# Peptides against a protein of PDB entry 3NZW, part 75

Target 1, 212 residues: chain A of PDB entry 3NZW
Amino acid sequence: TTTLAFRFQGGIIVAVDSRATAGNWVASQTVKKVIEINPFLLGTMAGGAADCQFWETWLGSQCRLHELREKERISVAAASKILSNLVYQYKGAGLSMGTMICGYTRKEGPTIYYVDSDGTRLKGDIFCVGSGQTFAYGVLDSNYKWDLSVEDALYLGKRSILAAAHRDAYSGGSVNLYHVTEDGWIYHGNHDVGELFWKVKEEEGSFNNVIG
Target 2, 222 residues: chain B of PDB entry 3NZW
Amino acid sequence: QFNPYGDNGGTILGIAGEDFAVLAGDTRNITDYSINSRYEPKVFDCGDNIVMSANGFAADGDALVKRFKNSVKWYHFDHNDKKLSINSAARNIQHLLYGKRFFPYYVHTIIAGLDEDGKGAVYSFDPVGSYEREQCRAGGAAASLIMPFLDNQVNFKNQYEPGTNGKVKKPLKYLSVEEVIKLVRDSFTSATERHIQVGDGLEILIVTKDGVRKEFYELKRD

## One batch from the design tools (peptide; aimed at target 1 A22, target 2 P127)

Design b2_p26_1_s3 (made by RFdiffusion4, then SolubleMPNN; from b2_p26_1, 13 letters changed)
Fold by OpenDDE base, seed 2:
Structure b2_p26_1_s3 (fold): chain B 212 residues (1-212), chain C 222 residues (1-222), chain A 26 residues (1-26)
Amino acid sequence: as target 1 above (212 residues)
Amino acid sequence: as target 2 above (222 residues)
Amino acid sequence: KTFGRSVLELYEAAQAVAKESARYIP
C-alpha cells in the first residue's frame, strides 16, 4: 500500500494506490483505500482491510451523529480523535491500521491527521503511509512546495504514488486522486498504473530503468 | 500448532453481467484427502434475489449463511417487507463477519444479485469482513487458478486490439449469460483437473430480474 | 466457553489464521 496526503496553498491532495494482498497473493487491484466520510472529510486506509473499512465506516457514523447533535460539521481534530480513542481501546488486541483523516472546516482550514493502531495521532502537512511510503516520500519531498498550483499538486500526488507502485511490490493497480478544498473533496479519477506509467515515462523521459 | 478450523475445500465463483449475476460452486466437500460428499450444495438463495456462498470451513459457512438468512427475515419484519438491497446485504454481512473479528469465520464469502439500478452485482468478503464490489471473483481452493483466468476473460486484462502494437486495450464490455456460463464451466472443469479439492458437480445460480435460476453440471469424480 | 482449550489459546490461533487469510492493505 501507498497512501499520501499533503497540504498546500490550494488545500489538500490525497492520493492512494488500489492493491490489496494476502501474503504473496494479489487479492485485488481495485480496492478503494479512501473512504468518503462526508463531503468535506476523507479517510485513508492502510493495514488490515477489514479493520480500516469497518472502523472508518463507523467513524463516518460518529461524524454524522455529531452533526445531528451539534448542528455543525465535526472538526477534523475531533474526528481523528474519535478514531484514535477507539483504536487505543483496542490496543494490544491486534488491530492493524494506518490512517489519515483529511478534511476542511472553517475553523481549522485544510487539516490532516495521521492515526494508527499503536495509538499515535499526529497533525501534519505531509504524510505518506504504507509499505511504499518511502518511495512516495522520495518523489514528494523532492518536489513539494507550499505554492504548488492545483494542477501541479495533483500531478505530484499522482506521480508519487506511481513511483511507489513501480518499486513496491505491495502497491499498484491504480491511483485514486482527490483534491480537498473549502467546498469539499473533489474526486480526480482513477488512473490505471499500467497506462499511467507509460504515459509518464514518455512525457517525462523518466523510469529509464525500464526499456519501453 | 493448534488449528481450531477445518477446511472442507471446494471453489466458488461469481460473475456480474449487465442485467444478471451468477454465483457458482462445486459440490465436493472434503476433509484432508477424503471426500465427505460429492453433492453438498454451498451456494444458496437467501431471498430478495440475493444468492450467497461462504467457502472454506463448512461449519462456519453454514453458520454465516443461516445468520444472514435470519437477518433478511428480520429486515422484512422491521421494515415493512422492504426488499433488502444487495449493497445493504453486503454491509450486513460485513457486520456478521467482523463481529467475530477475533475468532473469525474461516470462509471466503461471495454474494451476487442486482443493484438498485438492475445491474449485476458481485460482492466478495475476506474472513473478517472487508468487502468489495467486483465484476468477478473466485474463492476457495482453486481461486488462485481461476482468478487470473477471469482477469483475462471477464476484465480483458492483457488483451489489446489487433494491429495497434499494444497501444489500444480491448474495450470492456458486458458478457451475455451464455458467455458467462461458458466461462464458469471452463473455469471449473480446468480447476477440477488441477486441484484435488474441486470436482464432482457444479451448481450455478443465475440471478435476473425474474428471480433465481439454477443449473447443474457434472464434473470429474476423481 | 471452550471445550479442552482456553479462550486465549483459541484467540491466538484464530488471530494467526486471520492474519494469513485476511485481505491486507500493507
Scores: peptide ipSAE 0.249, ipTM 0.801, DockQ to the pose 0.065
OpenDDE base, seeds 1, 3, 4, 5: peptide ipSAE 0.058, 0.212, 0.248, 0.245; ipTM 0.711, 0.794, 0.793, 0.792

Design b2_p26_1_s4 (made by RFdiffusion4, then SolubleMPNN; from b2_p26_1, 9 letters changed)
Fold by OpenDDE base, seed 2:
Structure b2_p26_1_s4 (fold): chain B 212 residues (1-212), chain C 222 residues (1-222), chain A 26 residues (1-26)
Amino acid sequence: as target 1 above (212 residues)
Amino acid sequence: as target 2 above (222 residues)
Amino acid sequence: KIRGKSVRELFEEAKAVAAESAKYVP
C-alpha cells in the first residue's frame, strides 16, 4: 500500500494506490483506500483492510452523530481523536491501521492527522503511509512546495503514488486522487497504473530503468 | 495438532452482468483427502433476490448464511417488509463477519444480486468483513486458478485491439448471460482438472429482475 | 496442555492463521 496526503496553498491532495494482498497473492487491484466519511472529510487505509474499512465507516457514523448533536460539522481534530481513542482501547488486540484523516473546517482550515493502531496521532503537512511510503516520499519531498498550483499538486500526488507502485510490490492497480478544499473533497479519478506509467514515461522521459 | 478450523474445499465464483448476476459453486465437500459429499450445495437463495455463498470451513459458512437469512427476516419485520438492497446486505454481512474479528469465520464470502438501479452486483468479503463490489470474483480452493482467467475474460485484462500495436485496450463491455454461464462452466471444468478439492457438480444461481433460477451441471467425479 | 501448548494458545495460533487470509493493504 501507498497512501499520501499533503497540504499546500490550494488545500489538500490525497492520493492512494488500490492493491490489496493476502501474502503474496494479489487479492484485489481495485480497493478503495479512501473512505469518504462525509463531503468534507476523508480517511485513508493502510494495514488490515477490514479494520480500516470497519472503523472508518464507524467513524463516519460518529461524525454524523456529532453533527446532529452539535449542529455543526465535526472538526478534523475531533474526528481523528475519536478514531485514536477507539484504536487505543483496542491496543494489544491486534488491530492494524495506518490512517490519515483529512478534511477542511472553517475553524481549522485544511487539516491532516495521522492515526495508527499503536495509538500515535500526529498533525502534519505531509504524510506517506504504507509499505511504499518511502518511495512516495522520495518523489514527493523532492518536488513539494507550498505554492504548488492545484494542477501541479494533483500531478505530484499522482506521480508519487506511481513511483511507489513501480518499486513496491505491494502497491499498484490504480491511483485514486482527491483534492480537498473549503467546499469539500473533489474526486479526480481513477488512474490505472499500467496506462499511467507509459504515459508518464513518455512525457517525462522518466522510468529509464524500463526499456520500451 | 489441534485446529478449530476445518477446510472443506470447494470453489465459488460470482460474475455480474448488466441486468443479472451469477453466483456459482461446486458441490464437492471434502476433509483432507476424503470426499464427504459429492452434492452439498453451498450457494443459497437468501431472499430479496440475494444469493450468498461462504466458502471454506463449511461449519462457519453455514453459520454465517443462517445468521444472514435471519437478518433478512428481521429486516422485514422491522421495516415493513421492505426489500433489503444488495448494498445494505453487504454492510450487514460485514458486521456479521467483523463481529467475530478475533475468532473469524474461516470463509470467503460472495453475494450476488441486483443493485437499486437493476444492474448486476457482486460483493466479496474476506474472513473479517472487508468487502468490495466487483464485476467478478472467485473464491475458495481454486480461486488462484480461476481469478486470473476472469481477469482476462470478464475484465479483458491484457487484451488489445488488433492492429493497434498494443496501444488500444479492448473496451469493457457487459457479457450476456449465455457468455457468463459459458465462462463459469469453463472455469469450473478447468479447475476440476487441476485441483482435487473441486469437482462432482456445479450449481449456478442466476439472479434477474424476475427472480433466482438455478442450473446444475455435472463435473468430473474423480 | 496438548503437545506442550494450552488450548488457548492453540486457538490463538489458529486464529492467527485464519487472519492471514484476510485482505491486507500494507
Scores: peptide ipSAE 0.304, ipTM 0.813, DockQ to the pose 0.068
OpenDDE base, seeds 1, 3, 4, 5: peptide ipSAE 0.094, 0.294, 0.297, 0.291; ipTM 0.688, 0.811, 0.808, 0.801; seed 4 fails the geometry check

Design b2_p26_2 (made by RFdiffusion4)
Pose (drawn by RFdiffusion4):
Structure b2_p26_2 (pose): chain A 212 residues (1-212), chain B 222 residues (1-222), chain P 26 residues (1-26)
Amino acid sequence: as target 1 above (212 residues)
Amino acid sequence: as target 2 above (222 residues)
Amino acid sequence: MNLSLLTDFQLYWYEEAMEAYERLLE
């Protein structure tokens, strides 16, 4: 698994791979590691497939309950805390999740929270989570500028997940892109590494190792 | 010490067609190197046009299927006999499985039917509720032998248009019920050849808008 | 149960289930 989310001039970019594993066995190449909590809230998934899916779906129900009660969209900070506090209650029971809660609210602007099963909760501009996180950091950190165009930022996030899908035996499948503005999240497609790799290699001249 | 889990072998397979779906499984049940039964059904019609199989530790698989069948019964009781759609059944199974997160049903579960548009649907589950909708899926002992074959023959993976210099992928035309039954039977004869826990019989449940049909085929008994 | 008869992914799931079972006994 490789997931990343970063803030910049144009809002937030979220990119994830879609591989699921059972050890060295590729369980699936077509899993959705991003959950659309609501029109302005996204959650990313890494770790235990069932723990992430179950608790993030549950988080969506909790956020919806807040809107009905308070007649107002839940903040990114509060939404990430609900998950952070829930996971904390289970500390020591073996839950396994590396998670990012990304969204936008007039009150907070573009906002990213890293939340994991250890109970760690961190607000930040850039996060890469999962077995392939360091591979994504390598490409993302060395080309990141706050002033990236929406187009360039979307590409960097896509390219970073691609770098991880190439080097990490436990990452791959396809790349799912998202862009977050004050009007909510915008889905930017599912890019199969099976074609995305060769295309990027030719157009970019990178991946100069692998023989084509 | 006491081990609450055992392994009863078996292999299951699910393929979704445009307007049908199939869930197949061998009828052999095993413990270690012995055969408990050559015919012990492992794929079930749970009503509302849903078939399911929970493969792995059979006691857990039976308890789960029994609990789900009862769930469909109560769904009707509590919701004015409304039909439980396959997507709804999948989310329901997720909660049943995750409910034992800390003492799991040790099973790999697949269900099949039609979605609300009448299209074929297959869902497979992790032991603790992780699930996804798919075109096809192999589960159980020979899953590692069969899933690669299905990726090739069902989803045409790694296959290209001849003479296109590997540039044009083989189109994803869709399989008929006849072509699917062939892939299923071939899959199980192959699995019976290479995996000692697969054999004796093959039972397929076909699901269409007209309901659930069953077909049975013998397999090698060695 | 004989662990050598488990496939790779079955062995992996089984190890996770036993860790959850042993932790429950604690």

Design b2_p26_2_s1 (made by RFdiffusion4, then SolubleMPNN; from b2_p26_2, 13 letters changed)
Fold by OpenDDE base, seed 5:
Structure b2_p26_2_s1 (fold): chain B 212 residues (1-212), chain C 222 residues (1-222), chain A 26 residues (1-26)
Amino acid sequence: as target 1 above (212 residues)
Amino acid sequence: as target 2 above (222 residues)
Amino acid sequence: MDLSLLSEAERVEYEEALARYELLLK
């Protein structure tokens, strides 16, 4: 798995691969590793598929309840804290989760929290999570700047996942790409890694370790 | 060597068509190298045009299916006999599976039916309740043999338009019910030849807007 | 079944058995 999220002048980019594995078996190439909690809030998934899917869906319900009770959208801080508190209750039970809660509120602006099953909760501007995270960081860190255009930021997110998919055996399938703005998240499509690889190689002259 | 679970073998296969879905399973039940039964159905009509199979440890599978069937009944009771949608069924099954997160049902679960738009739907679950809607899924003993075949024949992986030097992929399209049934039969026939835990009989449940139809075919009995 | 009642070796075997089927987003 490779998931990433980063803040920039244009909001937040979220990009994830879509491979799930069981041992050496590629179980799926089409897993949705982003949960759309609400129109302004996303959660990413790494670790146990069921743990992430179940509890982030549950989180969505909690966020909706908050909106109903408080008559306002839940903050990214509060949403991430709910999840963090939940995993804390299960500490030692064996949950496996590495998630990023990404969203926008008027109060907070674009915000990213990292939450994992160890109880860690971190606010930050850039996170890559999963077995391919180091590969993604390699590309992302090398090209990141706050002043990226939306177009460049989207490409950078996509490109970083592609790099990880190329090197990490546990990452692949496709890239799902999101842009989070003040007006909410925008889905920027599913990009097959195979097709994307050749396109990028040709356009950039990159991936020269592979003969085209 | 300790294993709290049994393994009763078998294989299941779901394929979604445009306006139908199929869920098929062999009828062999085995422990180790001993055939317990040559006809033990593992694909079930659960009502509301939902068919379900949970393949792996048969005791767990049976328990899960029974619980789901009960859930369907309760849903009707609570919602004035409203039909349970396939997506809601998937969510329900997730809760059933995850409810035993720390001592899971040792099964690979697949359900099939029609979505709210009348399109074929297949959902697959891991033992702890992660699920995904897919066009096709093989589960069980011969899944590793069948799934690559399905990738090729259902999703047209590694198929290209002639005369394009492999640069134009074969376009995706739905298969007819006849094509799907043939594909299922071929899959299980092939699997039976290569895997000892698959054989005896093949039961196919076909879900359409008109309901669930069952078909049975003989497989090799060795 | 209470997993806490299992020996370490049994727990390992149990986990390995599940790992064959559980989907991971590693």
Scores: peptide ipSAE 0.309, ipTM 0.829, DockQ to the pose 0.069
OpenDDE base, seeds 1, 2, 3, 4: peptide ipSAE 0.278, 0.314, 0.305, 0.304; ipTM 0.816, 0.835, 0.833, 0.833; seeds 1, 2, 3, 4 fail the geometry check

Design b2_p26_2_s2 (made by RFdiffusion4, then SolubleMPNN; from b2_p26_2, 13 letters changed)
Fold by OpenDDE base, seed 5:
Structure b2_p26_2_s2 (fold): chain B 212 residues (1-212), chain C 222 residues (1-222), chain A 26 residues (1-26)
Amino acid sequence: as target 1 above (212 residues)
Amino acid sequence: as target 2 above (222 residues)
Amino acid sequence: MDLSLLNEAERVTYEEAMKRYELLQK
């Protein structure tokens, strides 16, 4: 898996691959590793598919309950804390989760929290999470700027996942791309890694280690 | 060494069409090299136009299917006989599976039906309840043999339009019921030839807007 | 992303079962 999220002047970019594996077996190439918790809040999934899918869906329910009770949308901080507290209660039980909770509230602005099953909760501007994270960081860190245009930021997110998909055997399938703004998240499509690879190679003159 | 699980073999296969879905399974039940039964159905009509199979350890599969059937009954009771949607069924099954997260059901679960728009739907589950809607999925002993075939024949993987130098992929399209049934039969016939845990009989449940129908075909009995 | 394998599920439950078994033998 390779997931990433980063803050920039235009909000948040979230990009993830779509491969699921079971050992050496490619179980799926079309897994949705972003959970749309609400129109303003996204969760990413890395690690155990069931753990992430189950608890982030549960988180969505908790967020909705908060909205109903408090008559306001839950903050990204609070949402991530709920999840963090939950996984902490299961510490030692064997949950496998590497998640990012990404959202935009008026109070917080664009916000990203990293939450994992070890009990770590971190607020930050840039995170790559998964077996391919180092490959993604290589591209992302090299090209990241706060002042990126939305278009460039979207491309950078997509391109970073592509790099990871190319080098990490556990990442691939497609890139799902999101832009989170004050008005909510916008889905920017599913991009097949195979097609994207050749397109990028041609346009950039990159990936010269592959002849095609 | 003590093992709380058995492996009863078998294979299941789901394929979603445009306005139908198919879930098929062989009827062989085996332990190690001993055939326990040549006709033990493992694909079930659970009501509300939902068919289900949980392949792996038969005891766990039966338990899970039974629990789901009960869930359907309770859903009707609680919601004035409202039909359980396939997506809601998937969520329910996730909860059933994840409820045993630390002592999982030893099964690969597939359900098939129609979504709320009347389109064919197949959902597959890992043992602890992660699930995905797919066009096709094989599970069980011969899944590794069948899935690549399905990728090629259902999803048209690695197929290109002639004369395009491999640049234009074969467009995705839905298969007819007849085409799907043929693919299922061919898949199981082939699997039977290569895997000892697959054989004897093939039961296919076809879900349409008109309900669930069953078809049965003989497989090799060796 | 890792899906749980049947064998992995078996392993986890086996370990738990063995713990229970050992407790019963003690």
Scores: peptide ipSAE 0.056, ipTM 0.765, DockQ to the pose 0.132
OpenDDE base, seeds 1, 2, 3, 4: peptide ipSAE 0.018, 0.061, 0.021, 0.005; ipTM 0.717, 0.755, 0.741, 0.715; seeds 1, 2, 3 fail the geometry check

Design b2_p26_2_s3 (made by RFdiffusion4, then SolubleMPNN; from b2_p26_2, 13 letters changed)
Fold by OpenDDE base, seed 3:
Structure b2_p26_2_s3 (fold): chain B 212 residues (1-212), chain C 222 residues (1-222), chain A 26 residues (1-26)
Amino acid sequence: as target 1 above (212 residues)
Amino acid sequence: as target 2 above (222 residues)
Amino acid sequence: MDLSLLTEAERVTYEQAMARYELLKK
């Protein structure tokens, strides 16, 4: 798995691969590793697919309950804290989760929290999470600027996942791309890694380790 | 050495069509190298136009299916006999599976039916409840043999338009029920030839707007 | 949600079985 999220002047970019594995078996190439919690809040999934899917869906329900009770959207901080508290209760039980809670509220602005099953909860501007995270960081960190245009930021997210998909055997399939703004998240499509690879190679002159 | 799990072999296969879905399974039940039964159905009509199979350890599979059937009854009771949608069924099954997260059902679960728009739907589950809607999925002993074949024949993976030098992929299209049934039969016939845990009989449950139809075909019995 | 826990012996067996069949998605 490779997931990433970063803040920039235009909001948040979230990009993830879609490969699921069971050992050396490619179980799926089409897994949705972003959970759309609400129109303003996304969760990413790395680690155990069931753990992430179950608890982030549960989180969605908790967020909805909050909205119904409090008559306002839950903050990203509060949502991430709910999840963090939950996984903490199961610490040592064997949950495997590396998640990012990404969203926008008027009070907080664009916000990213990293939450994992070890009990870590971190607020930050840039996170790459998964077996391919180091490959993604290599591209992302080298090209990241706060002042990126939305177009450039989207491309950077996509390109970083592609790099990871190329080098990490546990990442691949496609890139799912999101842009989070004050108006909510926008889905920017599913990009097949195979097609994307050749396109990027041709346009950038990159991936010279592959002879086309 | 204590082993709470067995492996009863078998293989299951789900394929979603445009306005139908199929869930198929062989009828062989084995333990190790011994055939327990040559006709033990493992694909079930659960009501509300939902068919289900949980392949792996048969005791766990049977328990899970029974629990789901009970869940369907309770759903009707709580919701004034409302039909359970397949997406809601998938969520319910996730809860059943994940409820035993730390002592999982040792099964690969597939359900098939129609979504709320009348389109074919197949959902597959890992042992602890991770699920995905897919066009096709094989599970069980011969899944590793069948799944690549399905990728090629259903999803047209690695198929290209002639004369394009591999640059243009074959366009995706829905298969007819006849094409799907043929594909299922061919898949299981081939699997039976290469895997000892697959054989004897093939049951195919076909879900349409008109209900569930069952077909049976003989497989090799050796 | 019940969440039954495995004994240590069951856990070892489960882990071995899962390693063999590689059924859990990640």
Scores: peptide ipSAE 0.286, ipTM 0.842, DockQ to the pose 0.061
OpenDDE base, seeds 1, 2, 4, 5: peptide ipSAE 0.262, 0.022, 0.269, 0.020; ipTM 0.824, 0.734, 0.834, 0.727; seeds 2, 4 fail the geometry check

Design b2_p26_2_s4 (made by RFdiffusion4, then SolubleMPNN; from b2_p26_2, 11 letters changed)
Fold by OpenDDE base, seed 3:
Formats: C-alpha cells, sequence, structure tokens
Structure b2_p26_2_s4 (fold): chain B 212 residues (1-212), chain C 222 residues (1-222), chain A 26 residues (1-26)
C-alpha cells in the first residue's frame, strides 16, 4: 500500500493506490483506500483492510452523530481524536491501522492528521503511509513546494504513488486521486497504473530502467 | 502444525452481469484427503434475492450463513418487511464477521444479487469482514487457479484488439447469462482437473429480477 | 477458542493461518 496526503496553497491532495494482498497473493487491484466520511472529510486506509474499513466507517457514523447533536460539522481535530481514542482502547489487541484524516472546516482550514493503531496522532503538512511510503517520499519531497498549482499538486500526488507502485510489490492497481478544498473534496479519478506508467515514461523520459 | 480450524475445501465463484448475478459452488466437502460428501451444497438462497456462500471451514460457513438468514428475518421484523438491499446485506455481513475479529470465521464469503438499480452485484469478504463490490470473484481452494482465468475472460485482462500490436485493449462489456454459465462451467471443470478439493457437482444460482434460479451440473468424481 | 489458552508456538501458527487469508493494505 501507498497512501499520501499533503497540504499546499490550494488545499490538500490525497492520493492512494488500490492493491490488496494476502501474503504473496494479489487479492485485489481495485480496493478503495479512501473513505469519504462526509463532503469535507476523507480517511485513508493502510494496514488491515477490515480494521481500517470497519473503524473508519464507524468514525463516519460518529461524525454524523456529532453533526446531528451539535448542528455543526465535526472538526478534523475532533474526528481524528475520536479515532485515536478508539484505537488506543484496543492497543495491544492487534489492530493494524495507518490512517490519515484529511478535511476542511471553516475554523481549521485544510487539515491533515495521521492516526495509527500504535496510538500515534500527528498533525502535519505531508504524510506518506504504507509499505511504499519511502518511495513516495522520494518523489514527493523532491518536488514539493507550498506554492504548487492545483494541477501540479495533483500530478505530484499521482506521480508519487506511481513511483511507489513501480518499486513496491505491495502497491499497484490504480491511483485514486482527491483534492480537498474549502468547498469539500473533489474526486479526480481512477488512474490505472499500467496505462499511467507508459504515459509518464513517454512524457517525462523517466523510468529508464524499463525498456519497451 | 497447529490449526484451530478445519478446511473443507471446495471453491465458489461469483460473476455479476448487467441485470443478473451468478454465484456458483462445487458440492464436494473434504477433510484432508478424504471426501466427506459428494453433495453438500454451499451456495444458499437467503431471501430478498440474495444468494450467499462462505467457503473454507464448513462449520464456520454454515454458522455465518445461518446468522445472516436470521438477520434477514429480523430486518423484516424491524422494518415492516422491507426488502434488504444487497449493499445493506454486505454491511450486515461485515458486522457479523468483524464481531468475531479476534476469533474469526475461517471463510471466504461471497454474496450475489441485484443492486437497487437492478444491476448485477457481487460482494466478496475476507475472514474478518473487509468487503468490496466486484464484477467477479473466486474463493476457496481453487481460487488461485480460477481468478486469473476470470481476469482474462470477464475483465478481458491482457486481451487486445487484433492488428493493433497490443496498443488497444479489448473493450469491457457485460457477458450474457449464457456466456457466464459457460464460463463458470469451464472454470470448475478445469479446477476439478487440477485440484483434489474441487469436484463431484456444480451448483449455480442465478439471480435475476424474477428471482433465483438453480442449475446443477455433474463434475468429475475422482 | 480462547487465545489465552494457546502456547506461543500455537499462537504463531494461528496467526499465520489467518494471515494467509486476511486482506492487507500494505
Amino acid sequence: as target 1 above (212 residues)
Amino acid sequence: as target 2 above (222 residues)
Amino acid sequence: MNLELLTEAERVDYEEALERYKLLLE
């Protein structure tokens, strides 16, 4: 798995691959590793598929309950804290989760929290999470600037996942791409890694280790 | 090697068509190298046009299916006989599976039916309740043999338009019910030849807007 | 089954068995 999120002048880019594995078996190439919690809040999934899917869906329910009770959307800080508190209760039980809670509130602006099953909760501007994270960081860190255009930021997110998919056996399938703004998240499509690879190779003259 | 679970073998296969879905399974039940039964159905009509199979440890599979059927009854009771949608069924099954997260049902679960738009739907589950809607899925003993075949024949992976030198992919299209049934039969026939835990009989449940139809075919009994 | 009743070796075997089928996003 490779998931990433980063803040820039235009909001947040979220990009993830779509491969799931069971041992050496590629179980799926089409897994949705982003949960759309609400129109302004996303969660990413890495680790155990069921743990992430179940508890991030549960988180969505908690966020909705908050909205109903408080007549206001939950903050990204509060949403991430709910999840963090939950996984902390299960600490030592064997949950496997590496998540990013990404969203917008008027009060906070675009915000990213990293939450994992070890109890870590971090606010930050850039995170890559999964077995392919170091490959993604290699591309992302080399090209990241706060002042990226939306177009360049989207491409950078997509390109970073592609790099990881190329090198990490546990990452692949496709890139799902999101842009989070003050108006909510925008889905920017599913990009097949096979097609994307050849396109990028041709356009950039990159991936020269592959002949064809 | 310690194993708290049994493995009763078998294979299941789901394929979603445009306005139908198919869930098929062999009828062999085996322990180690001994055939327990040559006709033990593992694909079930659960009502509300939902068919279900949980393949792996048969005791766990049967328990899970029973619990789901009970859930359907309670859903009707709580919601004035409202039909359970396939997506809601998937969520319910997730909760059943994840409720035993720390002592899981040792099964690969597949359900099939029609979504709320009348389109074929197949959902697959891991033992602890992660699920995904897919066009096709094989589960069980011969899944590793069948799934690549399905990738090729349902999703047209590695198929290209003739004369394009591999530059143009074969376009995706829905298969007819006849094509799907043929594909299922070919899949299980082939699997039976190469896997000892697959054979004896093939039961196919076809879900359409008109209900669930069952077909049965003999497989090799070796 | 209660995992508390398992030896360490049995626990490892149990976990390995599950890992063959559990889907991982990593």
Scores: peptide ipSAE 0.314, ipTM 0.824, DockQ to the pose 0.069
OpenDDE base, seeds 1, 2, 4, 5: peptide ipSAE 0.288, 0.316, 0.308, 0.287; ipTM 0.812, 0.831, 0.821, 0.804; seeds 1, 2, 4, 5 fail the geometry check

Design b2_p26_3 (made by RFdiffusion4)
Pose (drawn by RFdiffusion4):
Structure b2_p26_3 (pose): chain A 212 residues (1-212), chain B 222 residues (1-222), chain P 26 residues (1-26)
Amino acid sequence: as target 1 above (212 residues)
Amino acid sequence: as target 2 above (222 residues)
Amino acid sequence: STELQEEIDEGYWNLVARTTEEILAE
């Protein structure tokens, strides 16, 4: 698994791979590691497939309940805390999740929270989570500028997940892209590494190792 | 010490067609190197046009399927006999499985039917509720032998248009019920050849808008 | 601690990924 989300001039970019594993066994190449909590809230998934899916789906129900009660969209900070506090209640039971809650609210602007099953909760501009996180950091950190165009930022996030899918035996499948503005999240497609790799290699001249 | 889990072998397979779906499984049940039964059904019609199989530790698989069948019964009781759509059944199974997160049903579960548009549908589950909708899926002992074959023959993976210099992928034309039954039977004869826990019989449940049909085929008994 | 999750992953691998030679070696 490799997931990343970063803030910049144009809002937030979220990118994830789609590989699921059972050890060295590739369980699936087509899993959705991003959950659309609501039109302005996204959650990313890494770790235990069932823990992430179950608790993030539950988080969506909790956020919806807040809107009905308060007649107002839930903040990113509060939404991430609901998950953070829930996971904290289970500390020591063996839950396994590296998560990112990304969204936009007039009150907060573009906002990213890293939340994991250890109970750690961190606000930040850049996060890469999962077994492939360092590979994504390597490409993302060395090309990141606050002033990236929406187009360049979307590409960097995509390229970073691609770097991780290449080097991390436990990451791969396809790349799912998202862009977050004050008008909510915009889905930017599912890019199969099976074609995305060769295309990027030709057009970019990178991945110079692998023989084509 | 006491081990609450055992391994009863068996292999299951699910393929979704345009307007049908199939869920197949061998009828052999095993413990270690012995055969408990050569015919012990492992794929079930649970009503509302849904077939399911929970493969792994059979006691857990039976308890789960029994609990799900009862769930469909109560769904009717509580919702004015409304039909439980396959997507709804999948989310329901997720909660049943995750409900035992800390003492799991040790099974790999697959269900099949039609979605609300009448299209074929297959869902597979992790032991603790992780699930996804798919075109096909192999589960159980020979899953590692069969899933690669299905990726090739069902989803045409690694296959290209001849003479296109590997540039044009083989189109994703869709399989008929006849072509699917062939892939299923071949899959199980192959699995019976290479995996000692697979054999004796093959039972397929076919699901269409007209309901659930069953077909049975013998397998090698060695 | 994520030891329980590691056991669940290992259990799932044992359900779906063991070869005949691996079973016989056991």

